# Designs tried in a protein design run: peptides against a protein of PDB entry 4ASU. Part 29

Target 1, 270 residues: chain A of PDB entry 4ASU
Amino acid sequence: ATLKDITRRLKSIKNIQKITKSMKMVAAAKYARAERELKPARVYGVGSLALYEKADIKTPEDKKKHLIIGVSSDRGLCGAIHSSVAKQMKSEAANLAAAGKEVKIIGVGDKIRSILHRTHSDQFLVTFKEVGRRPPTFGDASVIALELLNSGYEFDEGSIIFNRFRSVISYKTEEKPIFSLDTISSAESMSIYDDIDADVLRNYQEYSLANIIYYSLKESTTSEQSARMTAMDNASKNASEMIDKLTLTFNRTRQAVITKELIEIISGAA
Target 2, 83 residues: chain B of PDB entry 4ASU
Amino acid sequence: FTFASPTQVFFNSANVRQVDVPTQTGAFGILAAHVPTLQVLRPGLVVVHAEDGTTSKYFVSSGSVTVNADSSVQLLAEEAVTL

## One batch from the design tools (peptide; aimed at target 2 L41)

Design b2_p15_4 (made by RFdiffusion4)
Pose (drawn by RFdiffusion4):
Structure b2_p15_4 (pose): chain A 181 residues (1-270 with 5 gaps), chain B 83 residues (1-83), chain P 15 residues (1-15)
Amino acid sequence: ATLKDITRRLKSIKNIQKITKSMKMVAAAKYARAERELKPARVYGVGLIIGVSSDRGLCGAIHSSVAIIGVGDKIRSILTFKEVGRRPPTFGDASVIALELSIIFNRFRSVISYKTEYSLANIIYYSLKESTTSEQSARMTAMDNASKNASEMIDKLTLTFNRTRQAVITKELIEIISGAA
Amino acid sequence: as target 2 above (83 residues)
Amino acid sequence: SEEEEELEEQLKELE
């Protein structure tokens, strides 16, 4: 309730809002890189339960929608392949998955809407390239919604700060008048 | 005729005369009228004879060549670089 | 990764 507590809380939530907004544009830039590389990947990959995701969270209902194997550390987290999503998926990564050894992944449509031999590794590569394009655009909206929630929180606290600031001024003034009187 | 690597796409549904291809057994030159077959590649060159008579030379490390029941061929390699 | 987990906790606190 003290001004010091409110000033500390404002700076704390502002830090979250700046970070979440900073990741909205990052997901927007990384999505633009992912879609640019999805066009040649879609023309390349055309011709057992495999779950395709990533280690990196904060992407909304992507890991929860997909329901030994299992690519993406967050899919094993419910009940394996680790270290994906930090860097764009290469064909070598799809090759290692085939080397260690009917498939579930998120297909890219747009920014809002989604759906859940040598040839076998091409399907894994097709899923990896589709998945990260899906993971990044979903994260673009997830951090956009978070940036909105943190901003609404700052507005509510600013109104509290103005009430407390007015209440402190009047209290100090009463203590002066009474001390005089 | 479709030729693509994971990195870049060289030809998108040609419309081409013939394509020389490296295969595990020697080499195969795929004409416009070729039998439906499924083959796997080896380290070798790919020569693309364009419809206007010109030539295109690339290199292939490995991959697959697929010629369907119709006049359609899809050649894909892990890496294809010039030169 | 650790920083993202901390940010997720902070977002849950705000909810």

Design b2_p15_4_s1 (made by RFdiffusion4, then SolubleMPNN; from b2_p15_4, 6 letters changed)
Fold by OpenDDE base, seed 4:
Structure b2_p15_4_s1 (fold): chain B 270 residues (1-270), chain C 83 residues (1-83), chain A 15 residues (1-15)
Amino acid sequence: as target 1 above (270 residues)
Amino acid sequence: as target 2 above (83 residues)
Amino acid sequence: DEEEEELLKKLEELK
């Protein structure tokens, strides 16, 4: 490689490193905010899931329609954030199919569709785009919930799959159940609850869905930003190593060129 | 007793004496060992009566209330403010 | 975002 080639490559990598460092800082800022906002969101979301845990709602085996909601974002460069969700979605879909259930998929964030489109295109109902540019709000979750409920797909039960935040260096892909209004209303375990007006139950379920989606978005966002910080840090370190290697190569090549020029001067060959 | 909005937690697994909630079917008080029920919130006042006799008031928008068989209560409001 | 992804792809290609 000529000195010019090495210089060009060095310049390119240095520019990339600047970008990755910048992205790391942006991710750090977003992470800090996401973590703060996750604290109440977790209490809120876990509170919403409490009914399902305590009521031990079981879907009858004859009910075959299952909805999988994968929660991630539109933005890449966050390590295994999207692939982990997609992997679990695939696993769940396969298990459900093996059990003779019909599976439909909703992707929250375009990356889910990007990963699963080739293998699961026929199972996708809808993909929600424009996720991840701004911190998710309850309004966003409500919109998703409403669109899901209006999709016309009458699922019996479902799974929402998202990355739960553990720490700045750790997340875990988890699954939480979602149930249709009919499944909840018909669940034997719900018999202990006083006669609830059908409209009340419907509204309750709408809130529940929005709550769970909101919670999942907050967990996902926090996990994503943390993972992006790590990914950008790793990229920056990798770039640094490459710069060091290329710099050494540059110096060696430069010395060789100088030596060659000196020899040419001494030999009278130029 | 858990009382939270998406952005704020007011009570987290706390022991309270009574919680008065505004529901679409009417306001009711949740006491210890209240029968399990599900309700939807209407905009209005939530009053929390602590065991120490203190009373806290909140304004809530919409949301849900769950009273479970184990006496756990989840009050989840879309928006809530302390009064 | 697309530009960033392209840049990272370039970085990976340089490895």
Scores: peptide ipSAE 0.036, ipTM 0.914, DockQ to the pose 0.786
OpenDDE base, seeds 1, 2, 3, 5: peptide ipSAE 0.033, 0.032, 0.036, 0.031; ipTM 0.903, 0.912, 0.913, 0.915

Design b2_p15_4_s2 (made by RFdiffusion4, then SolubleMPNN; from b2_p15_4, 6 letters changed)
Fold by OpenDDE base, seed 3:
Structure b2_p15_4_s2 (fold): chain B 270 residues (1-270), chain C 83 residues (1-83), chain A 15 residues (1-15)
Amino acid sequence: as target 1 above (270 residues)
Amino acid sequence: as target 2 above (83 residues)
Amino acid sequence: DEEEEKLQEKLEELK
């Protein structure tokens, strides 16, 4: 590489480093907010899931329609956030298919679609875009829930897959159950709740779905921002190392050029 | 007893004497060992009676309430404010 | 989003 080439590369990498450092700071700010907002959201979301855990709702084996909701965002540069969700979605879809189930997929965030479009395009019902630019609200979750309920796909059971926040350095991809109204209403374990009006149950289910989606979004967002901080930090460090290497190469190359020029002068060849 | 909104937690696995909730089918009081039920909240007043005799009032917009067989209660409001 | 994609491509070159 010529000195010019190395200089160009150095400039490029320095610019990248500046961007990654800036993005790290932005992600840090967003993370701090997300983590704070996750605390009540987790209590709220876990509370919503309590019924399903306590009632131990089971889907009959003869029911074949399964919905997978993958939760991530539209934004990249956050390490393995999207790929982790996609990986688990693929695994779950494969397992369900092997069990003779019909699988449909919903992506929350465009990145899910981008990863799975080639292999699972026919299984996608809808992809929700415009996720990740602002903190998710309950309103956002309600919109997603409503769209799902109005999609016309009559699933028996489903799973929502998202990254649960553990710490600033750790997240875990997890799955939570989603049940259709019909599945809940027909569940034997729900018999102790038998005095429930059908309209009440329907409305309850709508809230439950929105609650779970909201919870998943908050977990996902917190995980994403944390992962982005780490990714941008790593990128900045890598850039720094590359700058150092290229600088050394530049210096060596410069010395070689000078030496060559001196030889040419001495030899009269130039 | 858990009482929360998406943005705020009021009670988290707390022991309370009684909770009065406004539901679409009517207001009812949740006592210890209340029968399991699912209800949807209507806009109105939630009153929490603590074991120590203190009473707290809240206004909720909508949401759900779950009373489980194990006497656990989840009151999940879309919006809630302390009065 | 296009900017992020470009940046991602550039970051891959740092590896």
Scores: peptide ipSAE 0.320, ipTM 0.937, DockQ to the pose 0.928
OpenDDE base, seeds 1, 2, 4, 5: peptide ipSAE 0.293, 0.305, 0.297, 0.316; ipTM 0.929, 0.937, 0.938, 0.939

Design b2_p15_4_s3 (made by RFdiffusion4, then SolubleMPNN; from b2_p15_4, 5 letters changed)
Fold by OpenDDE base, seed 3:
Structure b2_p15_4_s3 (fold): chain B 270 residues (1-270), chain C 83 residues (1-83), chain A 15 residues (1-15)
Amino acid sequence: as target 1 above (270 residues)
Amino acid sequence: as target 2 above (83 residues)
Amino acid sequence: DEEEKKLEEELKKLE
């Protein structure tokens, strides 16, 4: 590489480092907010899931339609946030297919589609874009829930896959169950909840779906911002190291050029 | 007893004497060992009666309430405010 | 976000 090439690369990397440092700070601010907002959201979301856990709702094996909802965002530069979700989605889809189930996929965030488009394009029902630029609201979750319910796909059961926030340095990809109205209404374990009007149950289920989606979004957002902080920090450090290396290379190359020029002068070759 | 909105927690696994909730089918009181049920909230007043005799009032917009066989209760309101 | 994609590609070179 010429001195010019090295200089150009140095400039580029320095600019990148500046950007990554800035992004780290932005992510830190967003993380702080997300973590604060996650606390009540977790109580709310876990509360919504309590019925399914306590009732132990089971889907009959003869029911084959399964929905997978992957939750992430549109924004990159956050380490393995998206790939972790996608990986688990792939695994789940494969397992379900092997069991003879029909699998359809919904992506929350464009990154899910971008990762899975080639191998799973035919299984996608819809991808929700414009996720991740602002903190998710219950309204956002409700919109997603409504769209899902109106999609026309009559699934029997499903799973929502998202990154659960553990700490500033850790998240875990996990799944929570989603059940159709028909599955819930027909579940034997729901018999103790008898005398529930069909309309009430329908409305209840709509809230439940929205609640779970909201919860997943909040977990995902917190995890993402935390991961982005780490990723940007690492990127900044890597950039710094590269700058140092290139600087050394530049200096060595410069010395070599000078030496060559001196030799040419001495030899009369130039 | 858990009572929360998406943005605020009012009770988290608390022991209470009674909770009065406004549902679409009518208001009802949840006492200890209430029969399991699922209901949807209508806009109205929630009244929580604590074991110590204190009473707290809340206004909720919509949401759900679940009474489980184990006597656990989840009151999840889309919006709720303390009165 | 083309800018983010570009940045992401550049960051891969640093790894």
Scores: peptide ipSAE 0.253, ipTM 0.934, DockQ to the pose 0.872
OpenDDE base, seeds 1, 2, 4, 5: peptide ipSAE 0.222, 0.231, 0.220, 0.239; ipTM 0.926, 0.933, 0.934, 0.935

Design b2_p15_4_s4 (made by RFdiffusion4, then SolubleMPNN; from b2_p15_4, 7 letters changed)
Fold by OpenDDE base, seed 1:
Structure b2_p15_4_s4 (fold): chain B 270 residues (1-270), chain C 83 residues (1-83), chain A 15 residues (1-15)
Amino acid sequence: as target 1 above (270 residues)
Amino acid sequence: as target 2 above (83 residues)
Amino acid sequence: DEEEEKLLKKLEELQ
């Protein structure tokens, strides 16, 4: 490589490092906000899941329609955030298919579709785009819940798959159950609840779904921003190491050029 | 007793004496060892009676309330404000 | 989005 080539590459990598450092800072700011907003969202979401956990709602084995909701975003450069969700979705879909169940998929965020389109395109009901630019709101979750309920797909049970935030350096892909109105209403464990009006139960289920989706979005967003911050930090470090290596190569090449020029002067071959 | 909105937590696994809630079927009070029930909130007043005798009032929009067999209560409002 | 794609391409070149 010529000195000119090395210099050009150095300039390019330095520019990349500047961008990754800037992106790290942006991700850090978004993470701080997301973590703050996750605290109440977690209490709210866990509260919504409490019924299903305490009632131990079970779906009969003869029920075959299963919905998988994968939650991520549209944005890349966040490590394994999207691939982790997609991997678990694939595993779950395969297990359900092997059990003779019908599987449909909803993707929250374009990255889910991007990863699964070739292998699971026929199973997708809908993909929600424009996720991840702004913090998710309860309104956003309500729109997703409404579209799911209006999709015409009468699922018996389902799962929502998302990254749960653990710490700034750790997340875990998890699955939470979702149930149809019919499954909830027919569950034996629900018999202990006082006479519940059908309209009340329907409205309750709609709120529950929106609540769980909102919770999953908040967990996902916090996990994503933390992972992006880490990814951009790693990219910045890798760029730094490459700059150091190229600088050494530049210095060696420069010395070789100088030595060659000196030899040409001494030999009179100029 | 847990009382939260998507953006704010008012009570988190707290012990309270009584919670009065506005539901679509009517307002009712949740006491200790209340029977399990599910209800949907209507816009109105929530009144929380703490064990120490303190009473707190809240205005809620929509949402849900769950009373479980273990006497745990989840009050989840879409919007809630302290009065 | 275009900026992220460009950055991704550049980062892939760094790996």
Scores: peptide ipSAE 0.029, ipTM 0.902, DockQ to the pose 0.949
OpenDDE base, seeds 2, 3, 4, 5: peptide ipSAE 0.027, 0.029, 0.029, 0.027; ipTM 0.907, 0.907, 0.910, 0.910

Design b2_p15_5 (made by RFdiffusion4)
Pose (drawn by RFdiffusion4):
Structure b2_p15_5 (pose): chain A 181 residues (1-270 with 5 gaps), chain B 83 residues (1-83), chain P 15 residues (1-15)
Amino acid sequence: ATLKDITRRLKSIKNIQKITKSMKMVAAAKYARAERELKPARVYGVGLIIGVSSDRGLCGAIHSSVAIIGVGDKIRSILTFKEVGRRPPTFGDASVIALELSIIFNRFRSVISYKTEYSLANIIYYSLKESTTSEQSARMTAMDNASKNASEMIDKLTLTFNRTRQAVITKELIEIISGAA
Amino acid sequence: as target 2 above (83 residues)
Amino acid sequence: SATFEHVKAALERAA
C-alpha cells in the first residue's frame, strides 16, 4: 500500500509488458521468415504416432492441442527429440529423426486459424516447416494478449498510486496543522 | 516436371521436353512419354532440355524421381547447386 | 536391401 511498494510494482509489470510486446514483433518477424520458407517446402513434401512441437513455449494452445518418438520437448512434458524451435528446422534435423527410427502437427492457415525410404523423411520435414510457422504466429497472438493484460494491470495500479499519493499529501498536511494548532 | 530442393524450387510443373537424371543404375533420360516408374538418385548431373531447345545444367547429390501414370514428373533432391 | 542401404547412406550424408 505504500508509494514505494506501488512504484516498485509498476516498474515490475512495466518490465513484463515491454518484454511481451518485444516478443510480439519478434514472433511477427520470425513468422515472416517461416512463411517465406514454407512455399518451397510445401511443393517439396507431397509424396505410429508422431507429435511435432518445440522446446520453446509461450505460444498459447499449440502444445496442448497436439494430443522413442515425439519431436519437441514440450510434448513429453505431459507424460524423444529435444532442441527445436530455437532455430528454424533444417532438413538435416528431419533426417536425424528418420535416422533414429500417422503424424500429428499444426498446419498453417493464416495468423488466427489453425488445424490439428527417402519419402518418409520428407513428411517429417513437411511437418517441421509447417509447425514452426504455426508455433510463431500463435506466439505472436499469445504475447499480444499478454501485453494487453499487463497494460490493464498497469492502469489499475496507476489509479491506486494516485489515490495513495493524494492520501500521503493530506496526511503530512494534517500533521503540520495539528502541530501548529 | 517439378524440380525442387528443401532450399529452392527450380521448376514448377513443366511443360518441358526432356530431363537427364542420375539414377542408382546408370542414368535415365525422361522423355514426355515415359513409363510410370519410381526411382532413387545418385551423385550426378541433371540436364534439363527446355521446350525452346535451350539447356539447363544443375547438380544433384541424392533424392528421388517420380513419374506417374500421366505425363507428370516430380524430381526432388536434398541439395542442388550451380555450379 | 540395396535400396535401403543406399537411402541410409543418403540420409547420413544429409545429416

Design b2_p15_5_s1 (made by RFdiffusion4, then SolubleMPNN; from b2_p15_5, 10 letters changed)
Fold by OpenDDE base, seed 4:
Structure b2_p15_5_s1 (fold): chain B 270 residues (1-270), chain C 83 residues (1-83), chain A 15 residues (1-15)
Amino acid sequence: as target 1 above (270 residues)
Amino acid sequence: as target 2 above (83 residues)
Amino acid sequence: SELEKAVLEQLKKAA
């Protein structure tokens, strides 16, 4: 490689390093906020899931329509965040299909669609875009919930798949159940609950869905930002190492060129 | 007893004596060993009676309340403020 | 984000 080539490459990598460092800082700031906001969101979301856990709602085997909601974002450069969700979605879809169930998919965030579109395009109902630019709000979750409920797809049971935040260096892809109004209303385990007005139950379910979506978004966001921070840090370190290596190469090459020029001068060959 | 909004937690798995909640079907008090029920909140006042005799008041917007068979209660409001 | 696009563009140029 010529000195010019090395210099060009050095410049490029240095620019990349600047960008990755900047992204790391941005991700760190977003992570800190997300983690703070996740604490109440987790209590809220787990509280919403308590009914389903305690009632042990089971969907009859004859019910075949299953909805998978994958939660991620539109933004890349966050390691395996999106691929992890997509992988679990694929696995779940395959398992459900093998069980003879009809599977439809909703993607929260464009990255899910990007990964699964080729293989699962026919199963996608809707993809929510413009996710991840701003911290998710309950309003956002409500919009998603409403759109889902108004989609016309009458699922019996669903799965929401998202990355649960564990620590700055750890997340786990998890699945939580979503049940249709009909499934809840017909569940034997729900018989212990006092006579619930149908309208009340419907409204309750709407809130439940919004709550769970909100929770998943908060977990996902926190996981994503932490992963991005880590990814950008790693990228910055890698860039630094490359810069060091190239700098050494540059220096060696420069010395060689100088030596050659000196020899040519001394020898009179120029 | 868990009482939370998306942004704030007021009670997390706490033991309380009574919780008065405003529901769309009417206000009711949740006592120990209350029958399991699901309700939707209407905007109004939530009153939490702690075991120590203290009473706390909250204003809530919409949301849900769940009373489970195990006597656990989840009060989840879209918005809630301490009064 | 604009920044992500920039990173991607720079990565493409460096490749």
Scores: peptide ipSAE 0.053, ipTM 0.906, DockQ to the pose 0.014
OpenDDE base, seeds 1, 2, 3, 5: peptide ipSAE 0.042, 0.040, 0.047, 0.037; ipTM 0.897, 0.903, 0.904, 0.906

Design b2_p15_5_s2 (made by RFdiffusion4, then SolubleMPNN; from b2_p15_5, 10 letters changed)
Fold by OpenDDE base, seed 3:
Structure b2_p15_5_s2 (fold): chain B 270 residues (1-270), chain C 83 residues (1-83), chain A 15 residues (1-15)
Amino acid sequence: as target 1 above (270 residues)
Amino acid sequence: as target 2 above (83 residues)
Amino acid sequence: SELEQAVLEQLKAAA
């Protein structure tokens, strides 16, 4: 490589390092906000899931339609955030298919579709784009919930898969159940609940779905920003190492060029 | 008793004496050992009666309330403000 | 790490 080539590469990597450092700072700011907003969202979301846990709602085995919702975002450069969700989605889909279930997929965030399009394109119902540019709101979750309910796919049960935030250095891909109105209405375990009006139950289920989606989005966002911060930090460090290596190469090459020029001058070959 | 909105927690697994909630089917009071039920919130006033006799009032928008067999209660409002 | 390299490559492609 010529000195010019090395210099060009150095400049390029230095620019990349500036970008990664900037992105790290942006991710850090977004993470701090996301973590603060996750605290109430977690209480809210876990509260919504309490019914399903306490009532022990079970779907009859003869029911075959299963919905998988994968939650991530449109944005890359966040480590294994998207691949982790996709991996679990694939595993769940395969297990359900092996059990004779019909599986449909909803992707929240374009990255899920990007990863699964080739292998699971026929199973996708809808993909929600423009996820991750701004912090998710309950309104956003409500829109997703409404679209799901209006999709025309009459699932019996489902799973929402997302990254749960543990710490700045740790997240875990988790699955939470989603039940259709019919499944809840027909569940024997619901008999302990007082005479619930059908309209009330429908509305309740709509809120429940919106609640869990909102919760999943908040967990996912916090996990993503944390992972991005880490990824950008690692990228910055890697860039630094590359700069050091290239600088050494530059110095060696420069000396070699000088030596060659001196030899040419001395030999009279110029 | 848990009372939260997406953005704020008012009560988290707290012991309370009574909670009055506005529902689409009418306002009702949740006492100890209340029958399990599911309700949808209508815009209105929530009144929480603490064990120490303190009463707190909140305005809520839409949402849900769940009373479980184990006497746990989840009041989840889309929006809620202290009055 | 492979991940770090991948990130760097992605950033290069985006620049």
Scores: peptide ipSAE 0.044, ipTM 0.904, DockQ to the pose 0.013
OpenDDE base, seeds 1, 2, 4, 5: peptide ipSAE 0.029, 0.029, 0.026, 0.026; ipTM 0.898, 0.901, 0.904, 0.905

Design b2_p15_5_s3 (made by RFdiffusion4, then SolubleMPNN; from b2_p15_5, 9 letters changed)
Fold by OpenDDE base, seed 3:
Structure b2_p15_5_s3 (fold): chain B 270 residues (1-270), chain C 83 residues (1-83), chain A 15 residues (1-15)
Amino acid sequence: as target 1 above (270 residues)
Amino acid sequence: as target 2 above (83 residues)
Amino acid sequence: SELEKAVLEALKKAA
């Protein structure tokens, strides 16, 4: 490589490092906000899931239609955030298929589709794009919930898969159950609840779905921003190491060029 | 008793004496050992009666309320404000 | 964003 080539590469990597450092700062700011907003969202979301846990709602084994919702975003450069969700989705889909279930998939965020399109394209019902540009709102979750309910796919039960935030350095991919209105209405465990009007139950389920989606989005966002911050930090460090290596190469090459020029001058070959 | 909106927590696993909630089927009071039920919130006033006799009022929009067999209550409003 | 793609590509090239 010529000195010019090395210099060009150095300049390029230095520019990349500036970008990664900037992105780290942006991710850090978004993370701080996301973490603050996650605190109430977690209480809210866990509260919504309390019914399913306490009522011990079970889907009959003869029911075959299963929905998998994967939650991530459209944005990259966040480590294993998307691949972790996709991996668990694949595993769950395979297990369900082996059990004779019909599996359909919804992707929240374009990255899920990007990863699973080749192998699972026929199982996708819908993919929600434009996720991750702004913090998720309850309105966003409601739109997703409504679209799901209006999709025409009459699932019996489902799973929502997302990254739960643990700490700035840790997240865990988790699964929470989603139940159809019919499944809830027919569940024997629901008999302990007083005479619930069908319309009330329908509305309740709509809120429940929106609630869990909102919760999952908040967990996912916090995890993603934290992971992005880490990824950008790592990228910046890698760039620094590369700059150091290239600088050494530059110095060696420069010395070699000088030596060559001196030899040419001395030998009279110029 | 848990009372929260997506953006704010008012009560988290608290012990309260009574909670009055506005539902689509009518307003009702949740007392200790209330029968399990599911309800949907209508816009209106929530009144929380604490064990110490303190009463707090809130305005809520839409949402849900769950009373479980173990006497746990989840009041989840889309929007809620202290009055 | 286009910027993120560029960064990714650049990072891949740097790897």
Scores: peptide ipSAE 0.050, ipTM 0.904, DockQ to the pose 0.014
OpenDDE base, seeds 1, 2, 4, 5: peptide ipSAE 0.043, 0.038, 0.041, 0.042; ipTM 0.898, 0.899, 0.902, 0.904

Design b2_p15_5_s4 (made by RFdiffusion4, then SolubleMPNN; from b2_p15_5, 10 letters changed)
Fold by OpenDDE base, seed 4:
Structure b2_p15_5_s4 (fold): chain B 270 residues (1-270), chain C 83 residues (1-83), chain A 15 residues (1-15)
Amino acid sequence: as target 1 above (270 residues)
Amino acid sequence: as target 2 above (83 residues)
Amino acid sequence: SELEQQVLEQLKAAA
C-alpha cells in the first residue's frame, strides 16, 4: 500500500472512530434515561401481566390463530438486539406452524420487518415504523394497541417478544402472552372472577394490551441503548487498534521510502 | 397491593387494609379477601388505607384494577398523582 | 438517525 493509501485509510478510520465515540455517548445518555424510566414501567407492566400468570389462562387447542408481536426499533448498530428478537419470532412461528396454528406477525420497529420480510412476508399484518427515535410513551403503546385491535385480525392467543433488560451488558429475549377478549372471557380459570360486564372486560383488555406493549417497549429500549453503547464502545476500540496498526505501517513505509530516496540520491540513480 | 402508573410506583406488593377505587360501574372498597374481580377505573379518587391506620389519597385517570383469588391487587392507572 | 446514516456511509466508503 502506498503512503497515500494508508493515509486515506487512516483518515477514514479516524472519522469512523469519532462517530462511534459520539454514538456511544448518545447511547449512554439514552440508556441512563431508559433505565430510570424502566423501573416504574416494569412494576406497571408486571402488574398488568399478573392476571394472566395467576389465572393461568389457557387457549384451547382448537383455537388456531396466533399473533406474534416482535418488539424492537428502527435503529441499527446495537449488536444482536434485533436479531435476537427475530430469531425467537422465527422459532415461535415455526413451532406454532408445526402445531397447525395460523401465525400472523406484527413488527414494532422496522428492523423486524427488515430481517423477516423475505421469509415471513405473508405472515406480516403490520409494521410500526418510527420506533426508537424518542423514548416510548404510554401514548405510543396505546396507539399500537389500538391499531392492533382495529386491524381486523381476530387472534385467539398471542406472543409479545422483546428483549428484557438485565444489566448494561446483558439482556434476555423473552415472550409474554397476549390473549384475545374471547379467550379471556371463555377461560375456565376466569370463572372465579365476579360477574364482569362485557364492556368492562373489553376495556380492561385494551388497557392490558397497552400496558404490556408499553412495558415491552421500555424493556426493549433499555436493552437496545445498552447494547448500542457497548457496540459503539467496541467499535471505537477496534478502530483505535486499527489506527495503531496503520500508523505503524505508515511509519515503516515512510521510513522505507525515505531510505530509498536517500539511496537514490547517494547512488546518483535519480 | 400494587399501585402504579407507567411512570411512577406508589405501592409495590404492599400490605394494605383497604383500597377505595373509582370504577366505571361505581366506587368500591377492596378489603382483605375481597372476591376476585376486574374493573376499569374512572377518573377519581383512590384512597389507600394502610395497616398502620394511615390514609393516602390519590387522583387517578383511567386504568384498571384487578383483585385476584390470592388477594393480590393490581391498581394500574394511566395517570396518577398524590394528593 | 442522521448519525447512524453517516456511520453507515463512512463504513461503506471505507470498505
Scores: peptide ipSAE 0.027, ipTM 0.903, DockQ to the pose 0.014
OpenDDE base, seeds 1, 2, 3, 5: peptide ipSAE 0.022, 0.024, 0.025, 0.021; ipTM 0.890, 0.898, 0.899, 0.898; seed 3 fails the geometry check

